# Peptides against a protein of PDB entry 7Q4I: the designs that were tried, part 27

Target 1, 281 residues: chain A of PDB entry 7Q4I
Amino acid sequence: HENSTIAERLYSEVRVLCWIMTNPSNHQKKARHVKRTWGKRCNKLIFMSSAKDDELDAVALPVGEGRNNLWGKTKEAYKYIYEHHINDADWFLKADDDTYTIVENMRYMLYPYSPETPVYFGCKFKPYVKQGYMSGGAGYVLSREAVRRFVVEALPNPKLCKSDNSGAEDVEIGKCLQNVNVLAGDSRDSNGRGRFFPFVPEHHLIPSHTDKKFWYWQYIFYKTDEGLDCCSDNAISFHYVSPNQMYVLDYLIYHLRPYGIINTPDALPNKLAVGELMPEI

## One batch from the design tools (peptide; aimed at target 1 Y128 F214)

Design b2_p15_8_s4 (made by RFdiffusion4, then SolubleMPNN; from b2_p15_8, 7 letters changed)
Fold by OpenDDE base, seed 2:
Structure b2_p15_8_s4 (fold): chain B 281 residues (1-281), chain A 15 residues (1-15)
Amino acid sequence: as target 1 above (281 residues)
Amino acid sequence: TAEEDFKEILEELAK
């Protein structure tokens, strides 16, 4: 028996629409398992594809498939969200069909922020974009105002946002968002530990899994540690999670309990005014 | 290019 009162409160106060990047070949292989695990904890869950699937709640966007079309799909996805769902949530998460997300931890991070603040969060990378951009694989979350600015102000202007569908989708959206003054937020916890991760937990938790020359260490915007200090106790996302691992994580996080250990959640921080950010660590 | 870098990242992760 658990007390989920705070989680239930945040579910109502910090509404999250999750859209999942997928394709028709992955509807059954991957996307279905997102829907059956962490996706059910989103306030709204939509799968963005090139083909409609009523069982999955997949939307057919007018884009082709392949890596070269991911940016196009992202643009069309947010256009679709803005047109049909902008008032259905306060925050809008992009994730891949092999991303696992602890939505409650995301709501906790987002709680103090106003949805009318032009901000977005994720695993911040430093190259290409001055303020940084958020890793596509780790997933990134936009405020409602950020979505508005992206769709209404950035996308229609080729000087602000790339009109072609080619390019790294996470970099391109990062450029667009910067150009309309959407802030790249700091998703780290109060101890300076990251919450969004572009790899599986094992890769972050186990030291020396990668060498110092590994691209990740050159890309990460904030200094980070390896081992147990790599990740927040309230981590939000991991990437390259297989369908089977999603069920394992779901069991470990939401069902398996060490008997006799009770966690008391920290008090919620004060809400910020529109335009205010939490101090960076 | 950013796209090339992204592809390289994905390829490295796939190994």
Scores: peptide ipSAE 0.028, ipTM 0.710, DockQ to the pose 0.756
OpenDDE base, seeds 1, 3, 4, 5: peptide ipSAE 0.037, 0.036, 0.042, 0.045; ipTM 0.739, 0.743, 0.746, 0.738; seeds 1, 3, 4, 5 fail the geometry check

## One batch from the design tools (peptide; aimed at target 1 Y128 W215)

Design b2_p16_1 (made by RFdiffusion4)
Pose (drawn by RFdiffusion4):
Structure b2_p16_1 (pose): chain A 281 residues (1-281), chain P 16 residues (1-16)
Amino acid sequence: as target 1 above (281 residues)
Amino acid sequence: EEEDMELVFEQTDELL
């Protein structure tokens, strides 16, 4: 048994809309498993694709397939969400079909922040954007105000926002958001451990690649060696998670527990004013 | 940047 009253209260207080980038080849192979595991825990779940699908109720964006159109799919998905869902949620998560998200921990992190604060959260990388950009695979989440500025202020101005549909989707949205005064939030916990991860848990708990010019150690905005200390007890996301591993993470996180060890929740911080972020770590 | 992203993909494939 489990008492989930606290999480149910946060479910109504911190509405999270999750949109999943997918394509027809992945509808059954990957996107289905996201819907059956962590996707159903979101306040609203949307599959953004280039074709319709009964099982997923997928939205067909007017965008071709291929890695060269991922940026186009991001722009069209946020335009669609602004057009049809801007008042349906407080927070708007972009995730791939190989991202795993502990949605309850996302509501825990977002609780103190105003949806009217122009901010987005994720795994923060240093290159190409002064304030940093968020890993597309780890997932990143925008405030309602961040979605408004992106669709209303950044997309109509080609000098602020790349008009072609090519490029690294996460780097481009990082540039458009910096250009419209959307803050790159700090998603680490109060102990400085990460919550958003671009790899599976093993790769962060046991870093095999050892600071040998590997891209990750150069890209990470906040310096860390990682290891057994890498990860928060309230971590939010992992990536490169196979469809089978979605179900395993669900089992180990939500079902399997050591008898007699009761997780006591840390108190929720007080709500913040518009434009305010938590004290820096 | 495109070249950097290719390097990132390669290194990631080797890792995984």

Design b2_p16_1_s1 (made by RFdiffusion4, then SolubleMPNN; from b2_p16_1, 9 letters changed)
Fold by OpenDDE base, seed 5:
Structure b2_p16_1_s1 (fold): chain B 281 residues (1-281), chain A 16 residues (1-16)
Amino acid sequence: as target 1 above (281 residues)
Amino acid sequence: MEEDFEKILKELKELL
């Protein structure tokens, strides 16, 4: 028998709305598999598309499709969330239709923070934005206050936020959020291990003889190691996860158990005041 | 939901 008492508490106290970036051609191929796996563990799940799909719970945003419209779709997605859903959750996760997320681990990371703190988390990259920005593919999570500032303060002002729909969506939202004093948080665990990953587990867990010239090592904000020390035991997300791999991950994480091993969860940290962050490690 | 997941689980159990 499983004891989920702490997970159930966090599900109630750390409410997460997950919005999934998708398109009509991926509704059946990818997005449906998110809904059938990790997406069911969100407090609310919405698929942001250019076409409505009632079976998926997809919203038709007033944007075109293609890579040059991703920033436009992100802006319209957060406008839609702010207008219809800002009080339905405390935290607002963006993920792609090939991102896998362990939502319980995200709730654990977010638990000490106030949703009224202007903060967001993800895989932090250092280029283009002074405080850093969060990788789009790894997924990133905004506090309720961060969403408010983005939609109400940043988006209406072309000096604070790019009006055009072109550009790298993760960089552009990172610029906008910095301009309204939303803090780029540290998502690492107490051992300094990352929680949000822009690649599949294999690419992080297996020491690659990848050339130090690989762009990732130049982009990562915090020093990271390879191998088993790459990743938190409470890792949150991975990217480039195929539909089949989502079901494999669901099985491995939530069903497969080594007989006779019982994990006792760490005690929850103290809650922080509004505007307070965890100490840097 | 169950069919795709059950198929993958079956394949995975056969590999383990």
Scores: peptide ipSAE 0.025, ipTM 0.543, DockQ to the pose 0.023
OpenDDE base, seeds 1, 2, 3, 4: peptide ipSAE 0.014, 0.020, 0.024, 0.025; ipTM 0.480, 0.512, 0.612, 0.536; seed 4 fails the geometry check

Design b2_p16_1_s2 (made by RFdiffusion4, then SolubleMPNN; from b2_p16_1, 8 letters changed)
Fold by OpenDDE base, seed 3:
Structure b2_p16_1_s2 (fold): chain B 281 residues (1-281), chain A 16 residues (1-16)
Amino acid sequence: as target 1 above (281 residues)
Amino acid sequence: MEKDFEEVLKQLKELL
């Protein structure tokens, strides 16, 4: 029998609504596998689509399909959340239908922060936005106050937030959030290791000279080491995870245990005041 | 690619 007492406490105290970016062609191919794996560990799970699906619990947003509509879908998703679900959680995670998330590790990172602090977390990138922005593929999590500022203050003002649905989704939300003084937090652990990863575990753990790694090192806000030291022991997310890989990760993380090894969790940190951030490392 | 992925997953499990 596993001792889940701390995880159960954090499930109650750090409530997370997860919304999944998907489309009708991916409901059966990808999104249902999120629902059957890591998505079941969210306090609330919603799939944001262009078509309703009662089996999936998918919402039909008033947007078209295609890469040029991802920013439009993100705006409508957060409007929907603000209207229907703003009090159902403290934190609001965006993930793709091929993102895998360890929700308990995210709750651990978020525990010291007030949901009334205007902050968001993810894999921070440095281009285009002065404070940085969070990579869309790694997933990013907004506080309740960040969602309020985004929907109520930023979205209605074309000077603060792009009214057109075109553009890089993660860059555009990053600009909007900066313009309403939502802080781009540091998601690194106490050793300076990353927790949100815009690639599969293979691409982060194995040094590779792929063209994708080349741009990544130019985009990453914080310098990180390569290899096993790149990644926190409490990593939160990976991107480009296939449906089959989700089940493998779910098995390895939650079911497979080495006999005789007992993990004792670290003590929870002190809670921060409203508007206070952890010191930068 | 599949063999390399299994090795990575093994390494990931050792980190967790």
Scores: peptide ipSAE 0.023, ipTM 0.632, DockQ to the pose 0.034
OpenDDE base, seeds 1, 2, 4, 5: peptide ipSAE 0.019, 0.018, 0.020, 0.019; ipTM 0.549, 0.541, 0.554, 0.594

Design b2_p16_1_s3 (made by RFdiffusion4, then SolubleMPNN; from b2_p16_1, 8 letters changed)
Fold by OpenDDE base, seed 1:
Structure b2_p16_1_s3 (fold): chain B 281 residues (1-281), chain A 16 residues (1-16)
Amino acid sequence: as target 1 above (281 residues)
Amino acid sequence: MEEEFEEIEKQTKELL
């Protein structure tokens, strides 16, 4: 029998609302597979779209479809969350409909932090934003206070947050969050290994898979290695995961077990005070 | 592989 007592505790104490960036053409192709796999482990799961879908639990945001509207959709998604769901969770994850997330590992990372701390986590990139910004594809998670600051303080002020709907959504939210003193946290584990990944596991796990001239190596905020040491044993997310791969990952992570190997979880860290962060490695 | 990388790069390149 599986002992899930700690995971159940974290499910209750570290409540996560996951919102999925999608569109009507992807409801059946992609989004439903998120709902049937990792999305079921969120405390609340909402699909942010331009059309309502009651089977999916999709919300029709007042935005157009297309790549140029992703920033608009992100703004409206967080406005919707703040208006309807700000008390339903402590943490608010953005993911794409091809992002796979191990929600238990995210809860473990978030456990020491107060949701009243203005912080967000993800795959941290260094360009454009002084403190860095979190990769959109890897997914990023805001504290409740970060959502409040974003919606109430940043969005209404064109000097703090871009009013038009154009631009890279992840960079634009990163600028807005910096301008309201939401901290770009360090999502690395205690060994300095990453937890949020903007690509599939294969691209991170295979040594020398990419040229050192590849843009990713210039964009990463923290130095990372390739190979098995690329990724935390408590990795949180991967991007460009196909619908079929979501079921494979769900099986491999949650069902497939090597007989006779017992994983004892590390002790939970001490909780931090409001405004306190874990030391950077 | 390159096509997947282009999508992230396009989002960031539109800012330059």
Scores: peptide ipSAE 0.029, ipTM 0.720, DockQ to the pose 0.120
OpenDDE base, seeds 2, 3, 4, 5: peptide ipSAE 0.025, 0.025, 0.027, 0.026; ipTM 0.699, 0.694, 0.708, 0.702

Design b2_p16_1_s4 (made by RFdiffusion4, then SolubleMPNN; from b2_p16_1, 9 letters changed)
Fold by OpenDDE base, seed 3:
Structure b2_p16_1_s4 (fold): chain B 281 residues (1-281), chain A 16 residues (1-16)
Amino acid sequence: as target 1 above (281 residues)
Amino acid sequence: MEKDFEEMLKQLKELL
């Protein structure tokens, strides 16, 4: 039997609502596999769609389908969360239906922070937004206060938040959050290694002959190394994960154990005051 | 999709 005592404590103390960006064509193809794998480790899991699905527990948002409506869907998803679920969690994760998330590692990162701190975390990108913004594909997590500011202060004001549903979803929410003084946090570990990844594990862990002209190197906010040193031992998310790969990751992370190797978790850090961030590394 | 999975498993084995 695994000793899950600290993970169970964090499940209770760092409550996470996960909302999954999906569409009706992906309910059976992708979203159900999130529900059957990593999504079961969220305190609450909601699928945000344009159609209701009682098997999936999908919400029909009042938005059209297609890439040009992703920003519209994100706005309506957070409105829905604020109206129905703002007290059901402390932190609110957006993920895609092809994002894989290690929720325990996210709880560990979030543990020192107050949910009343206006902050959000993810894979930080530098273009378009002065403080940066979080990559949509890697998933991003808002504090309860960040959700409140987004829905109550930003969304009703066209000067603070784009009223049109067009644009890059992650850039547009990043602009809105900056305009209401929600801080773009640093999600790196104590060694400066990333935790949220906008690609599959393979693309980050394997030193590819990544053309230095690859857009990612121009977009990443923090300088990262290539290879195994790129990634935290407590990595949180990967993107472009197929349904089959989700089950493999679930098996490798939660079921496969090398005999005789016992991992002892690090001590929990001290909790921060409201509005306090971890020092930059 | 199956080929990508076998390739991923092969790469994971090479990292281990």
Scores: peptide ipSAE 0.026, ipTM 0.611, DockQ to the pose 0.038
OpenDDE base, seeds 1, 2, 4, 5: peptide ipSAE 0.013, 0.022, 0.024, 0.023; ipTM 0.526, 0.587, 0.575, 0.604

Design b2_p16_2 (made by RFdiffusion4)
Pose (drawn by RFdiffusion4):
Structure b2_p16_2 (pose): chain A 281 residues (1-281), chain P 16 residues (1-16)
Amino acid sequence: as target 1 above (281 residues)
Amino acid sequence: DQAEEDTEKNLEENFE
């Protein structure tokens, strides 16, 4: 048994809309498993694709397939969400079909922040954007105000926002958001451990690649060696998670527990004013 | 562009 009253209260207080980038080849192979595991825990779940699908109720964006159109799919998905869902949620998560998200921990992190604060959160990388950009695979989440500025202020101005549909989807949205005064939030916990991860848990707990010019150690905005200390007890996301591993993480996180060890929740911080972020780590 | 090239390179490294 579990008492989930606290999480149910946060479910209504911190509405999270999750949109999943997918394609027809992945509808059954990957996107289905996201819907059956962590997707159903979102306030609203949307599969963004290039074709319709009964099972997923997928939205067909006017965008072709291929890695060269991922940026186009991101722009069209946020335009669609602004057009049809801007008042349906406080927070708007972009995730791939190989992202795993502990949605309850996302509501925990987002609770103190105003949806009217122009901010987005994720795993923060240094290159190409002064304030940093968020890993597309680890998932990144925008405030309602961040979605308004992206659709209303950044997309109509080609100098602020790349008009072609090519490029690294996460780098481009990082540039458009910096250009419209959306803050790159700090998603680490109060102990400085990460919550958003671009790899599976093993790769962060046991870093095999050893600071040998590997891209990750150069890209990471906040320096860390990682290891057994890498990860928060309230981590939010992992990536490169196979469809089978979605169900395993669900089992180990939500079901399996050591008898007699009761997780006591840390107190929720007080709400913040519009434009305010938590004290820096 | 440079960012996409780096991304592709990073993907290759991830799958090795």

Design b2_p16_2_s1 (made by RFdiffusion4, then SolubleMPNN; from b2_p16_2, 10 letters changed)
Fold by OpenDDE base, seed 5:
Structure b2_p16_2_s1 (fold): chain B 281 residues (1-281), chain A 16 residues (1-16)
Amino acid sequence: as target 1 above (281 residues)
Amino acid sequence: SEEEEDLLEFLKEVKE
């Protein structure tokens, strides 16, 4: 007995294409479990690899494997999306094969925004890029216009976008997007709590006194608290999620219910005009 | 549900 009327509405109005960064060695070990869990809640799901896999729906991109080729794979992935799928969705999520995503919460965040607004969201980091960039591991989502600008305006110009395939993929795409005036959005909820997380829930929820020197606190663009205030009740993503944990999270989020507790969703915000962002918190 | 089926398939694979 579940009422999913609002979720169904958002599924239709906020169409999300999810592309998963993977490799042939992870098709069975990791990517398949994304397909069997949260990936089913995307409007379209594509696995970007170096080898084709028809069972997985994996695409063979013309790139080599290895950490030094992640930027190359990201560029080719978005080229492929632009060529074949740019009209299949409104928003385009990059995730890793060990990222877990609550797609309904992402649709809720994206609902007020126009896909024609040049914007992207994720876990914003402050180094290297003036406006910030989104953490690769937490996953990041581009509007349709952001994808267009990236592929058509940035990628063909070596002055705007790195032509080499080396470098940190999340930093490099962040530089390219900034250079074509794609805005690094604020993904925090109305209480100022984050939604995209580069680690598992435990690492964010449990305060660690020893972690004050951890690089994450120097990289995070927005100040965040530890404990229950670390994370939105409408959190979107977590990283370093094992295949087993994906099924556990699916059970906890979508199946396990406390008897007699009904959660009434907040009203949807008003839609923004093209180019308009939500007010800063 | 499709989710239950996927979980059951996973659990079978882990037991093997």
Scores: peptide ipSAE 0.052, ipTM 0.658, DockQ to the pose 0.021
OpenDDE base, seeds 1, 2, 3, 4: peptide ipSAE 0.037, 0.017, 0.020, 0.024; ipTM 0.602, 0.516, 0.591, 0.535; seeds 3, 4 fail the geometry check

Design b2_p16_2_s2 (made by RFdiffusion4, then SolubleMPNN; from b2_p16_2, 10 letters changed)
Fold by OpenDDE base, seed 2:
Structure b2_p16_2_s2 (fold): chain B 281 residues (1-281), chain A 16 residues (1-16)
Amino acid sequence: as target 1 above (281 residues)
Amino acid sequence: SKEEEDELEFLKEILE
């Protein structure tokens, strides 16, 4: 038997609404598998689509489908969240329908932060946005205050936030958030290892003689190593996870245990004041 | 996203 007392505490104290970006063609193929795996560990799970699906709990946003509408979908998703769900959670995670998230690890990272702090976390990239922006595929999480600022202050102002629905959604939200003084947080662990990953574990864990010219190494905001040191023991997300791999990850993370190894969780850090961030490593 | 655009290139690099 596992002792989940701390995880249960964090589930109550660090409430997370997860919204999943999907489309009608992926409701059965991908989104359903999110709901059956890691999505069940969110305090609230919503699928943002262009069509309603009562079985999935999908919302039909007033947007078109296609890659060119992802930014439009993100804007409408957060508008919907703000209107209907802003008090249902403290933190608001965007993920794709092929993103896998260890929600307990995210709660652990978020625990010291006030949801009234204008901050968001994810895999931070350095281009286009001065403070950086968070990878769309790795998923990113906004504080309640960040959502408020995004929807109330940024979205209505074309000077602060792009009114058109075109553009890379992660870059565009990053620009908008910066313009309303939402801070791009550091999601690394105490050892400086990343927690949000834009690829599958295999791609990060296996040292490939990837050309140093590979875009990822140029985009990553913080220095990252390859191999086992690439990833936090408390990693939060991976991208390009197939439906089958989601079930494998669920088994490996939540069920498979090496006998005789007891993992004692680290003590929770002290809570930060509103507006305070953890020191960067 | 940049990841989606370069997924095939990344896979190619890993497989080489």
Scores: peptide ipSAE 0.092, ipTM 0.747, DockQ to the pose 0.183
OpenDDE base, seeds 1, 3, 4, 5: peptide ipSAE 0.046, 0.057, 0.054, 0.034; ipTM 0.742, 0.748, 0.747, 0.734; seed 5 fails the geometry check

Design b2_p16_2_s3 (made by RFdiffusion4, then SolubleMPNN; from b2_p16_2, 9 letters changed)
Fold by OpenDDE base, seed 2:
Structure b2_p16_2_s3 (fold): chain B 281 residues (1-281), chain A 16 residues (1-16)
Amino acid sequence: as target 1 above (281 residues)
Amino acid sequence: SEAFEDLLKFLKEVKE
């Protein structure tokens, strides 16, 4: 028996629309497994594709397919969200069809922030964008105000936002958001541990003799440790999660329990005023 | 739990 009262409260107070980046070839292979696992815990779940799929609830965006069109798809996805769903949620998560997200942990992180604060969160990378940008694969979440600024202020202005559909999706949105003063937030917990991860749990949790020249170590905005100290107890996302792994993670996180261990959640932090961020640690 | 039931359903689908 579990007490989910706080989780239910946050579900109501921190409404999250999740949109999943996918394509027609992945509707059955990947996207449907998101829908059957962590996607069920979003307040609203939309699959953004180039073809409509009634079973999946996929939207056909006016974009081509391929990695060179991901930026175009992101722009159209947020335009669609702004037009149809901007008031359906407070926060708007982009994830890939191989991203796994613990939505309750994301709500916990977002709770103190006003959705009217122009801010977005994810795994922050330092290259290309002065304030940093959020890794696309780890997923990133925009406040309602951030979405408004992106769609209304940035997208229509080619000086602020790239007009063509080419380029790295996560870098390009990062540039656009910076140009309209949307802040790249710090998603780390109070212990300085990350919450959004661009790889599978194993790659972060297991100390690898990874070459110090591995690009990831040069890209991360905040210093991170290896092993169990790499990741928050309230981690939010992992990337490159196979369909099988999604079901395993769902079982491990939401079903499997050590007998006799009772987890008492920390008290919710005080809410921040509009425009305020949590202090950097 | 729902998560466990989903896993079982998935495993059945994969085996078919």
Scores: peptide ipSAE 0.042, ipTM 0.667, DockQ to the pose 0.021
OpenDDE base, seeds 1, 3, 4, 5: peptide ipSAE 0.023, 0.033, 0.035, 0.028; ipTM 0.442, 0.574, 0.619, 0.522

Design b2_p16_2_s4 (made by RFdiffusion4, then SolubleMPNN; from b2_p16_2, 10 letters changed)
Fold by OpenDDE base, seed 1:
Structure b2_p16_2_s4 (fold): chain B 281 residues (1-281), chain A 16 residues (1-16)
Amino acid sequence: as target 1 above (281 residues)
Amino acid sequence: DESFEDYLEFLKEVNE
C-alpha cells in the first residue's frame, strides 16, 4: 500500500543506466545478486566483464582480467555505452559488483541537473586531481554530456587521458574528466551529509571505527562526521557489501516499515539550466 | 515485492 508516484515520475524523468564492473568469476558469486537486488531499479543494467553472459546480461569487453586492467575496462565500458546506449539514459552510473545503490536517492540528487551539463558525482576525494575525483568503489555517475566528452574528447587524446590501461581507475577517469572540463560535483545533501560511501554502513555510522590516521580522512574532499550525521537520509551507495548483505539491505530499505510512520518526501527542487550547479554547502 | 521474492529465492539457493 505504498505511494510510489514520485519515485515513478523520477524513474521516467531521470533515466539511469547502471554498468557494473565485474569479471567471469564473479558473475554467479556477486553480479547476479546485484541484478536481483538494487540493479533492477536502474532503467538499464549492464554488466561489464571479459566474458559474455546472456543470463546476466554481461558484455565481453576487449580487456584482460586483473586489477591492472580496471582502467582499461572503464574506458572500454564507456566506449561501449557511448556507441550502443548513449540515448538509453540521461545518467550513467559505474558501480562495482559489491556496491549497493539506492537508485531512487540518486535520481533525487540528479533531478535538478541537466544531463547536458558536463558533471559527474560520487564520493569526492581530494588527492591527485585538482578538482577532486570520485571513489571507484562508492560508484560514480556521469551525465550524458560527461560521457560524450570522456569518450569523444578525452580518450582519443593521450595528453588528456592515459592511453595505457594501468593506474588507479578512479583517479585516471578523474584526470581525464577534469581535462575536458567535466565538473566534479558535490553529492552532499542540503544538510551537508554525504550520499556516496566507499565502505559499508557500519564503518561510517559507528563513531571512532577508524583511527584518525586512516587514509580515508586524508582523502575525503569534504569534511565528514561520524555517527548518524555521517550519512544523508537519502544516501545513495555503500561499498564492500556482500551478496548476503545486499538482500538484507534490500529488505530493510524497501520492505521493512515501522507501522504508523509515514514519510512525506521533500518537494523537488527547481531544475537547473545547462551548465548550472547547485551551490556547494 | 519482487525484491522479497528474490531474497527468498536466494535463501533457498544458499540453504541448498
Scores: peptide ipSAE 0.027, ipTM 0.617, DockQ to the pose 0.022
OpenDDE base, seeds 2, 3, 4, 5: peptide ipSAE 0.019, 0.022, 0.023, 0.019; ipTM 0.567, 0.590, 0.615, 0.544

Design b2_p16_3 (made by RFdiffusion4)
Pose (drawn by RFdiffusion4):
Structure b2_p16_3 (pose): chain A 281 residues (1-281), chain P 16 residues (1-16)
Amino acid sequence: as target 1 above (281 residues)
Amino acid sequence: SQEEEDEELILEQNEE
């Protein structure tokens, strides 16, 4: 048994809309498993694709397939969400079909922040954007105000926002958001452990690649060696998670527990004013 | 571009 009253209260207080980038080849192979595991825990779940699908109720964006159109799918998905869902949620998560998200921990992190604060959260990388950009695979989440500025202020101005549909989707949205005064939030916990991860848990708990010019150690905005200390007890996301591993993470996180060890929740911080972030770690 | 090259390098390193 489990008492989930606290999480149910946060479910109504911190509405999270999750949109999943997918394609027809992945509808049954990957996107289905996201819907059956962590997707159903979002306040609203949307599959953004280039074709319709009964099972997923997928939205067909006017965008071709291929890695060269991922940026186009991101722009069209946030335009669609602004057009049809801007008042349906407080927070707007972009995730791939190989991202796993502990949605309850996302509501925990977002609780103190005003949806009217222009901010987005994720795994923060240094290159190409002064304030940093968020890993597309770890997932990144925008405030309602961040979605308004992206669709209303950044997309109509080609100098602020790349008009072609090519490029690294996460780097481009990082540039458009910095250009419209959307803050790159700090998603680490109060102990400085990460919550958003671009790899599976083993890769962060046991870093095999050892600071040998591997891209990750160069890209990470906040320096860390990682290891057994890498990860928060309230971590939010992992990536490169196979469809089978979605169900395993669900089982180990939500079902399996050591008898007699009761997780006591840390108190929720007080709400913040518009434009305010938590004290820096 | 330099960014495209970096992305390709990242993909290769992830496969290894």

